# Designs tried in a protein design run: peptides against a protein of PDB entry 3KDP. Part 195

Target 1, 230 residues: chain A of PDB entry 3KDP
Amino acid sequence: PFLIFIIANIPLPLGTVTILCIDLGTDMVPAISLAYEQAESDIMKRQPRNPKTDKLVNEQLISMAYGQIGMIQALGGFFTYFVILAENGFLPIHLLGLRVNWDDRWINDVEDSYGQQWTYEQRKIVEFTCHTPFFVTIVVVQWADLVICKTRRNSVFQQGMKNKILIFGLFEETALAAFLSYCPGMGVALRMYPLKPTWWFCAFPYSLLIFVYDEVRKLIIRRRPGGWVE

## One batch from the design tools (peptide; made by RFdiffusion4, then SolubleMPNN)

Design b2_p26_5_s2 (from b2_p26_5, 21 letters changed)
Fold by OpenDDE base, seed 3:
Structure b2_p26_5_s2 (fold): chain B 230 residues (1-230), chain A 26 residues (1-26)
Amino acid sequence: as target 1 above (230 residues)
Amino acid sequence: DELERIAKEALEIIKEAREKIKELLE
């Protein structure tokens, strides 16, 4: 998401504080929780790995999979960002190249797509209004990411949700997201303004997409052991 | 410097929130 901000010169969709909240707040506990996940039921049925060849291939595949998931997360966040700005009069096309004028405190007559003038303060309110739902979108998508990362081959339905620490991690990141979104003073402290509850649901299609994608991938792996998708 | 200050403050808020959540779940 930050790369698109630089390339397109659009108003900042996700602040540095929200990035830190993701990295330090929502990713750490879930990641640790995966260390306590039960071994896959089929692990002892697998042939011994070649430590030289299989390690490199698996690391590349994992990196690509996480990269793709990260791109889907970013797309979800940007979708929310563009919807909010459009609702406030800024169409996506109008945002291109607007950053320079948007961030200038001395320009108080920036026009939206409909000719309405926006002061610097008003623009910053709209910008910060985008931070919270973008963050929440990432968290909701991370639910699916965390769940699918439990196993390499087995379906979530086969492995189950027995790891209590994982469940705690999901709850913790959700509760943290809710706290940062709705606690009084967070708008000033973290530049995260309150979010309409409906915006939590805008990320669900992307979460579902990731889940379906991974289940299909795992299904292919089960049907074609040793394939490139493993 | 200001960014570092904000980052540290945010980190402390996150830590505090985590502890509160843990306490509520115990």
Scores: peptide ipSAE 0.008, ipTM 0.372, DockQ to the pose 0.093
Fold by OpenDDE base, seed 1:
Structure b2_p26_5_s2 (fold): chain B 230 residues (1-230), chain A 26 residues (1-26)
Amino acid sequence: as target 1 above (230 residues)
Amino acid sequence: DELERIAKEALEIIKEAREKIKELLE
């Protein structure tokens, strides 16, 4: 997200505080939860192959999966960002190159896509209004990510939701998202303005996409054991 | 500004921790 911000020169979609909240509040617990996950039933049934080769393949696959999921998460966040800015009069095309003027406190007449002028304060409010939805989108997408990462090969439906730490992680990130979105003072304290409840659903297509992606991946692994996707 | 600095530092620490966790999980 930050790289796209720099490259596209758009208003900052995800603030530093928001990033910190993602990392501290949503990513740590899921990562820990995975450490406490029980061994996948099918992994234990496989004969050990060459430890060096199998480790390398596993590392590559994990890296690719996390990278791809991360990209889907980012896309979901940006989608929500663009939707909110569009709702406030800033179409995506208009945002390109706008950062310089957007961040200039001395320019109080930045025009949106419809010719409405925005003061610096108004722009910052709408920017900070985007931070919360972006964060929430990441959280909602992480629901899927956390659940799918529970297993490497088996479907989530096959493995089930037995990990209490996983459930706790899901609860924690959701509670944090709700707190940051609706608790008074978050706009001042964290530059995260309240989110309309409807915006929680903006992430759902991407959450579903991650589920579908992972289920397809796992299906391929199950059908082609020992393939490069494993 | 100071909060932002602290946040950035914390972010880097978290990133490093995440990478270590990933390595341990691999």
Scores: peptide ipSAE 0.006, ipTM 0.295, DockQ to the pose 0.042
Fold by OpenDDE base, seed 2:
Structure b2_p26_5_s2 (fold): chain B 230 residues (1-230), chain A 26 residues (1-26)
Amino acid sequence: as target 1 above (230 residues)
Amino acid sequence: DELERIAKEALEIIKEAREKIKELLE
């Protein structure tokens, strides 16, 4: 997200506090929950052909899979960001290069895509209105990510939801998202303004996309053991 | 600007720690 912010020179889609909440708040419990996931029977039974090569390939493939999932998560966040800004009169194309004027507190006549002028205060309200939905989008997409991370090869339907710690992690993450989104004072303290409940649903297509992507990936792994998709 | 710098440094430390934890859990 920060790289896109710099490259595209768009208004900041998520604040530093939001990033910290993702790294420290939403990722810790899920990561711990995955440590207690039951080992796949197939992983435990497979003897590595070549411990050096198989380990390297597996590490590289896991890294690529996480990288791809992370990109889908970021796309979901940016989608929500662009939708909110578009609803407020700022089309995505108009946002390109706008950051310099957007962040200048002395410019109070920044025009949207329809010629409406926005004061610095109004722009910051819209920006901070994007922070919470972006965060919530990441949380909702992480639901799918947590579920798919339970297994490397088996379908979620085969492994099931037996890990109570994972379920607890999902609820904790959701509760944290709700707290940050609706608790009074979060707009001032964390620059996260209250979220309309409808914005939670904007992330669902991306959660579904990650779920489908991982199921297809796992299906390919099952059909072609030792392939580059692992 | 200083707060942003500190926050970025903290994020890098957290990211590094997270990667180390992942390596230990794999």
Scores: peptide ipSAE 0.005, ipTM 0.286, DockQ to the pose 0.036
Fold by OpenDDE base, seed 5:
Structure b2_p26_5_s2 (fold): chain B 230 residues (1-230), chain A 26 residues (1-26)
Amino acid sequence: as target 1 above (230 residues)
Amino acid sequence: DELERIAKEALEIIKEAREKIKELLE
């Protein structure tokens, strides 16, 4: 997100506070929960791996998969960001190169895509209005990410949701997201303005996409053991 | 502004910690 912010010179889509909340609040417990996940049923049936070749290949493939998932997460966040700005009169094309004027406190007449002028304060409000739903989008997408990370090969439907700690993690991150989104004063204290409940649904397609992507990936792995997709 | 400053500082600490962990794992 930050790289796109710099390259495209668009208003900041995700604030430092939201990043901190993701790192400390929403990702920590779920990540720890994976350590307590039960072993896949197929692990005991796997033949001994060649430690010299199989480890490095597997690590690379896992890294690639996580990279792709991360890209989908980012796309989900940016989608939400652009939708919110568009609803406030700023079309995506108009945002390109706007950052310099957007962040200038002395410019109080920045025009939107429809010719409406925005003060610095108004612009910052809409910018901060994007932070919360971007954060929430990441959380919702992380639901799918966390669930798919339970297994490397087996379908989630085969493995089930037996890890109570993981379930707790999902509730914790969701509760934190709700708290930060709707608690009075968060707009002033953390620059996280309340979001419409409908914004939670904006992330669902991306969450589903991640889930489907991983299930397909795992299906391919099951059908082609030793392939490049492991 | 103060909260933002604190958040930035915390983020920097986290980043540094992550880099150190990476170095230890390499």
Scores: peptide ipSAE 0.007, ipTM 0.300, DockQ to the pose 0.036

Design b2_p26_5_s3 (from b2_p26_5, 20 letters changed)
Fold by OpenDDE base, seed 2:
Structure b2_p26_5_s3 (fold): chain B 230 residues (1-230), chain A 26 residues (1-26)
Amino acid sequence: as target 1 above (230 residues)
Amino acid sequence: SELEEIAKKALEIIKEAREKIKKLLE
């Protein structure tokens, strides 16, 4: 998100503190929960045929899976960001290169896509309005990510939701998102304004997409073991 | 600019830590 902000010169979609909350708060408990997940029976029972090549394949698999899922998560966040800005009159194409004028306190006549002028204060309210939904979108998408990362090969339906720590991690992450979204003072402290309940649902299509993507990926792996899709 | 640099460094450290944790969990 930060790299896209710099490269595209768009208004900041997610504040630095919020990024830190994602990295330190929302990702840690899920990562710990996965450590306590029962080893997939197929991974532990299969002795590596070639320890050097199989280790490299596994590292590439994990790197590709996390990279792809991370990209889908980012796309979900940016989708929510662009929807909010579009509702406020800023179309995605108009946001490109707008950062310089957007962040300038002395420019109070920044025009939106429809010619409406926005003061610095108004622009910052809209910017900070995007922070909370972007964060919540990542959390909701992470629900699917946590569920799919439970297993490498087996379907979620085959493995089941037996890990109580994973379930606890999902609730903790959701509770943190609710706290950051609705607790008084978060707008000032973290630049996260209160979120309308409807914005929680904006992430659901992306959560479903990740879920479907992973199930299809796992299905392909089961049908073609050792394929490049791993 | 200074806050951005600090944030970038912090993000890099966190990313490295996450990668190390992932490797340990593999």
Scores: peptide ipSAE 0.000, ipTM 0.277, DockQ to the pose 0.035
Fold by OpenDDE base, seed 1:
Structure b2_p26_5_s3 (fold): chain B 230 residues (1-230), chain A 26 residues (1-26)
Amino acid sequence: as target 1 above (230 residues)
Amino acid sequence: SELEEIAKKALEIIKEAREKIKKLLE
């Protein structure tokens, strides 16, 4: 997300504080929860043909899969960002190269896509309004990510929701997202202005996408044991 | 009231931390 901000020179979609909240507040508990997940029977019972090479290959494949999920998460965040800005009059194409003027406090007549002039303060409010839904989008998408990470081969429907720590992690992420989104003062303290509850649903398509992606991946693994997908 | 004061204090701490981080990143 930050790389796209730099490359495209768009208004900051996700603030540094928000990033820290993701890394420290939302990622840690889920990561710990996954550490307590019981080993998948299919993985642990199958001996690698070559312990040295097959381990590396499997680790690489897992890393690639999670990297792809991370990209989908980022896309979801940016989608929400662009939707919010578009609803406020800033179409995606107009945002390209706008950052310089956007961040300049001395420019109070930045025009949106419809010719409406925006003061610095107004722009910053909109920017900070985007930070929250981006964060929330990441959390919502992580719901699917955490659930799918419980198993490598088995469907979520097969494995079930047995890990209470994972459930706690999901709750914690959601609670943190709600706190950051709706607690008074977060706009001032964290530059995360309150989010309309309806915006929580903006992430759901991407959450579903990740879920479908993983289920399809797992389906392929089940149908083609020993394939490159696992 | 007490919770409000605690919340205000917490927000101020967070705000201060944010500003410090911002200054470090500038």
Scores: peptide ipSAE 0.000, ipTM 0.246, DockQ to the pose 0.037
Fold by OpenDDE base, seed 4:
Structure b2_p26_5_s3 (fold): chain B 230 residues (1-230), chain A 26 residues (1-26)
Amino acid sequence: as target 1 above (230 residues)
Amino acid sequence: SELEEIAKKALEIIKEAREKIKKLLE
């Protein structure tokens, strides 16, 4: 998100403190939960076909899968960001290159896509209105990520939800999202304004996309043992 | 700002730790 902010010169979609909250609050517990997850039986029992090549290939594929999931998460966040700004009169194309004027407190007549002038204060309100939904979108997408990370080969439906720590992680990140979204003072402290409950659902298509992606991947692995996707 | 730099450093540490954990789980 921050890289896109710099490259595209768009208004900041997510603050650094919020990013830190994601990494510390929503990613650490899940990572720990995965550490305590019992390895899938096939992972534990599968002998490498070629220990020299298969290990490297598998490591690369796993890293690519996580990278792809991360990209989907980012896309989900940006989608939410652009939707909110569009609803407030700023179309995505109009946001390109707008950052300089957007962040200048002395410019109080920044025009939106419809010619409406926005004061600095008004712009910051809408910017901070985007931070919370962006964060929540990431959290909702992470639900799917956490669930799919339980297995490498078996579907979520086959493995089930047995890891209590994982479940705890899901609740923790959700609770954190709720806290940051609705606790008084978060708009001042973290530049995260209160979120309308409807915005929680904005991320669901992306969560579904991740599930579908992973299930398809796992299906390919199951149908083609020893394939390049494994 | 100093806070941003600290945050960036912290994020990098966390990312590294996460990657190490992931590798251990493989």
Scores: peptide ipSAE 0.006, ipTM 0.272, DockQ to the pose 0.040
Fold by OpenDDE base, seed 5:
Structure b2_p26_5_s3 (fold): chain B 230 residues (1-230), chain A 26 residues (1-26)
Amino acid sequence: as target 1 above (230 residues)
Amino acid sequence: SELEEIAKKALEIIKEAREKIKKLLE
């Protein structure tokens, strides 16, 4: 998000507070849950044919998968961001290079894609309106991530959701998202304005996409045991 | 390579969806 912010010179899509909430609030418990997750039965029972090569392959596979999932998450967040701004009159093309004028408090006549002029205050409200939905989008996408991370080979349907810590993590991140989204004063204190409940559903297609992606990945792994998967 | 292909397809779907929504909101 930050890199795209710099490269595209767009209004800030995700604030520092939301980043901290993701890192400390949403990612911590899931990470712990994965540490306490019982190892997949096939991982525990399989002796590596070649410990050096098989370990390397697994590490690369995991790294690639998480990288790809992370990219999908980022795209989901930015999708939500662009939708919100477009609904407020700022089309994505118009946002390119707009940051300088957007952040200038002395410019109160920034035009949107439809010629409507926006004051600095109005622009900041719109910007901050994006923060909460972006965060919520990440949380909703992380639901899928947490579920798929439980297994490397087996389908989620086979493994199930037995880890109580993971389930707790899902509730924790959801509760945090709800708190930040609807608690009075968050707009002033954290620059996270309340969002419409419909925005929770905006991320569902991306969650589904990640889920399908991982199931397909796992299916490939099951069909090609010990093979290189790129 | 197979994972890369899946990722590319996913990205394409996302891009297409975004473009469609942009057009609807334009």
Scores: peptide ipSAE 0.000, ipTM 0.199, DockQ to the pose 0.015; fails the geometry check

Design b2_p26_5_s4 (from b2_p26_5, 21 letters changed)
Fold by OpenDDE base, seed 2:
Structure b2_p26_5_s4 (fold): chain B 230 residues (1-230), chain A 26 residues (1-26)
Amino acid sequence: as target 1 above (230 residues)
Amino acid sequence: EELKKIAEEALKIIKEAREKIKELLE
């Protein structure tokens, strides 16, 4: 998100506080919960990793985490961001290069895509209105990401949802996201304004996409072991 | 406020780097 903010010169889609809430808040308990996941049924049938040839973190894992799943997560967040800004009169094409004028507190006549002028205060309200839904979108997409991370090869349907700590983690991150989104004073303290409950559903297609994508990937790995998809 | 200052400094560094890259491409 921050790289696109710099490259495209768009208004800030995700605030520093929301990034910290993701990294230190919503991701911590779910990540710890994976340590308690039951081993895959075939793990002891696999040969040990060769430490001389097989890296623990290989290019395939980096490609999966950042290049594939991370891109789908970012697309979900940006989709929500662009929808909110479009509903407020700022079409995606109009946002390109707008950051310089958007962030200038002395410019109070920034025009939207329909010729409506926006004051600095109004623009910042709209920007901060995007931060919370973007954050919530990431949390909803992380539900799918956490579930797919349960296994490397087996389907989630084969592994099941027996890890009670993981289930607790899903509820905890959701409760934390709801608390940060709706608790009075969060708009002032964290610049996270309350969002309409309907914005939670904007991320669901992307969560489903991640889930289906990873299940298909795992299916391919099971059918063609040793492929480049691993 | 400190986080805002850090973010503003980071933005300044990025702007300077972008200007230097533009100068190198010209």
Scores: peptide ipSAE 0.000, ipTM 0.207, DockQ to the pose 0.014
Fold by OpenDDE base, seed 4:
Structure b2_p26_5_s4 (fold): chain B 230 residues (1-230), chain A 26 residues (1-26)
Amino acid sequence: as target 1 above (230 residues)
Amino acid sequence: EELKKIAEEALKIIKEAREKIKELLE
């Protein structure tokens, strides 16, 4: 999000506070829960990793984390961001290069795509209105991400949902997201304005996409062991 | 058949991306 903010000079899609809430709040318990996941049925049939030759973070893992899953998550967040701004009169094309004027408190006549003028205060309200739905979008796609991370090769349907700590983590991150989104005072304290409940569904297609993508990937790995997809 | 074609194209893109990442890490 921040890289696109710099490169495209768009209004800030996700605040630093919301990023911290993701990294330290919603992701922590779910990530820890994976340590308690049951081993895959074939884990002892696999060759052990050679610590001298096999990096813990290899090219394949980097590709999956940043190049594939992470990109889908980012796309989900940006989709929500662009939809909200479009609903408020700012079409995606108009946002390009707008950051400089957007963040200038002395400019109170920034025009939207329809010629409506926006004061600095109004612009900041709509910007902060984007932060909460973006955050919630990330949480929703993290549901799928957490579930797919349960296994490397086996389908989630083969592994099942027996990890009670992981299930707890899913509820915890959702409850935390709801708390941060709807608790009175969060708009002042965290610049997270409340969102309409309908915005929770905006990320569902991306969550489903992540899940389907990974299941297909795992299916390919099972059918063609030793392939480049592994 | 169309879904298969789309999947094959997607896999090709992923493969190319992975190769580029490998080149950057060498």
Scores: peptide ipSAE 0.000, ipTM 0.182, DockQ to the pose 0.014
Fold by OpenDDE base, seed 1:
Structure b2_p26_5_s4 (fold): chain B 230 residues (1-230), chain A 26 residues (1-26)
Amino acid sequence: as target 1 above (230 residues)
Amino acid sequence: EELKKIAEEALKIIKEAREKIKELLE
């Protein structure tokens, strides 16, 4: 998100505070929960890793995690960002290059896509209004990400949801996201303004996409062991 | 009232932390 902010010179889609809330708040417990996941049923049927040639974290795993799933997550966040800004009168095309004027507190007549002028304060309110939904979108797509990380090869339906700590992690991150989104004073404390409940659903297609993508990936791995997708 | 006080204190801590982070990033 921050890279696109710099490259496209758009208003900041995800603030530093929201990033910290993701990294320190919503991601820690779910990530720790994976340490308590049961081994896959077929793990003992796999060949052992060669410690001399095989890295513990291989290039395929990095490509999958950051290059594929991470991109889908980012797209989900940006989708929510663009929808909210469009609802407030800023179409995506108008946002390109707008950051300089957007962040200038001395410019109080920044026009939206419909010619409405926005004061600096109004612009910052709408910007911070975008941060919360972007954050929530990341949490929602992380539901899928966490669930797919339960297994390397087996379907989630084969592995099941027996890890109570993981379930707790999903609940905790959701509860934290709800708290940060709706607790009075979060706008002042964290610059996370309240979220319309409907915005939670903006991420659902992307969460589903991540889930389906990984299940298809795992299906391919099961059908074609030793492929590049593993 | 006690919950409100706890919430206000928490918000204060968060606000202070945010300001410190902002100062470190400037």
Scores: peptide ipSAE 0.006, ipTM 0.280, DockQ to the pose 0.038
Fold by OpenDDE base, seed 5:
Structure b2_p26_5_s4 (fold): chain B 230 residues (1-230), chain A 26 residues (1-26)
Amino acid sequence: as target 1 above (230 residues)
Amino acid sequence: EELKKIAEEALKIIKEAREKIKELLE
């Protein structure tokens, strides 16, 4: 998000505070919960990793995490961001290059796509209004991300949802997201303004996409072992 | 109440998605 903020010179889509809330709050417990996941049924049939040749973090893992799933997550967040700004009169094309004037405290007449002028305070309210839904979008897509990370090869349906710590993690991250989104004073304290409940659903297609994509990937791996998709 | 409604709707969507995926995997 920050890279696109710089490259496209758009208003800040995700605040630093929200990023910290993801890294330290919503993602930590779920990530730890994976350590308690049951082994896949075929794990004992696999050859042990050669520590001299095989890396724990390989190019395929990086490609999957950042190049595929991470991109889908980012797209989900940006979709939410652009929808919110469009609803407030700022079409995506108008946002390109707008950052300079958007962040200038002395410019109080920034025009939207419809010719309406926005004060600095009004613009910042809209910007901060984007942060919470973007954050929530990330949490919702993280549900799918966490679930798909339960296995490397087997379907999640084969593995099941027996890890109680993982289930707890899903509830924890959701509860934390709800707390940060709706607790009074969060707008002042964390610049996280409350979001309409409907914004939670904006991420669902992307969460589903992640899940379907990974299940298809795993299906391909099961049918064609030794492929580049592993 | 609103959070409960969201949770219920979310659960419904997840269940439907899971069933659809099961069908695709068969």
Scores: peptide ipSAE 0.000, ipTM 0.195, DockQ to the pose 0.045

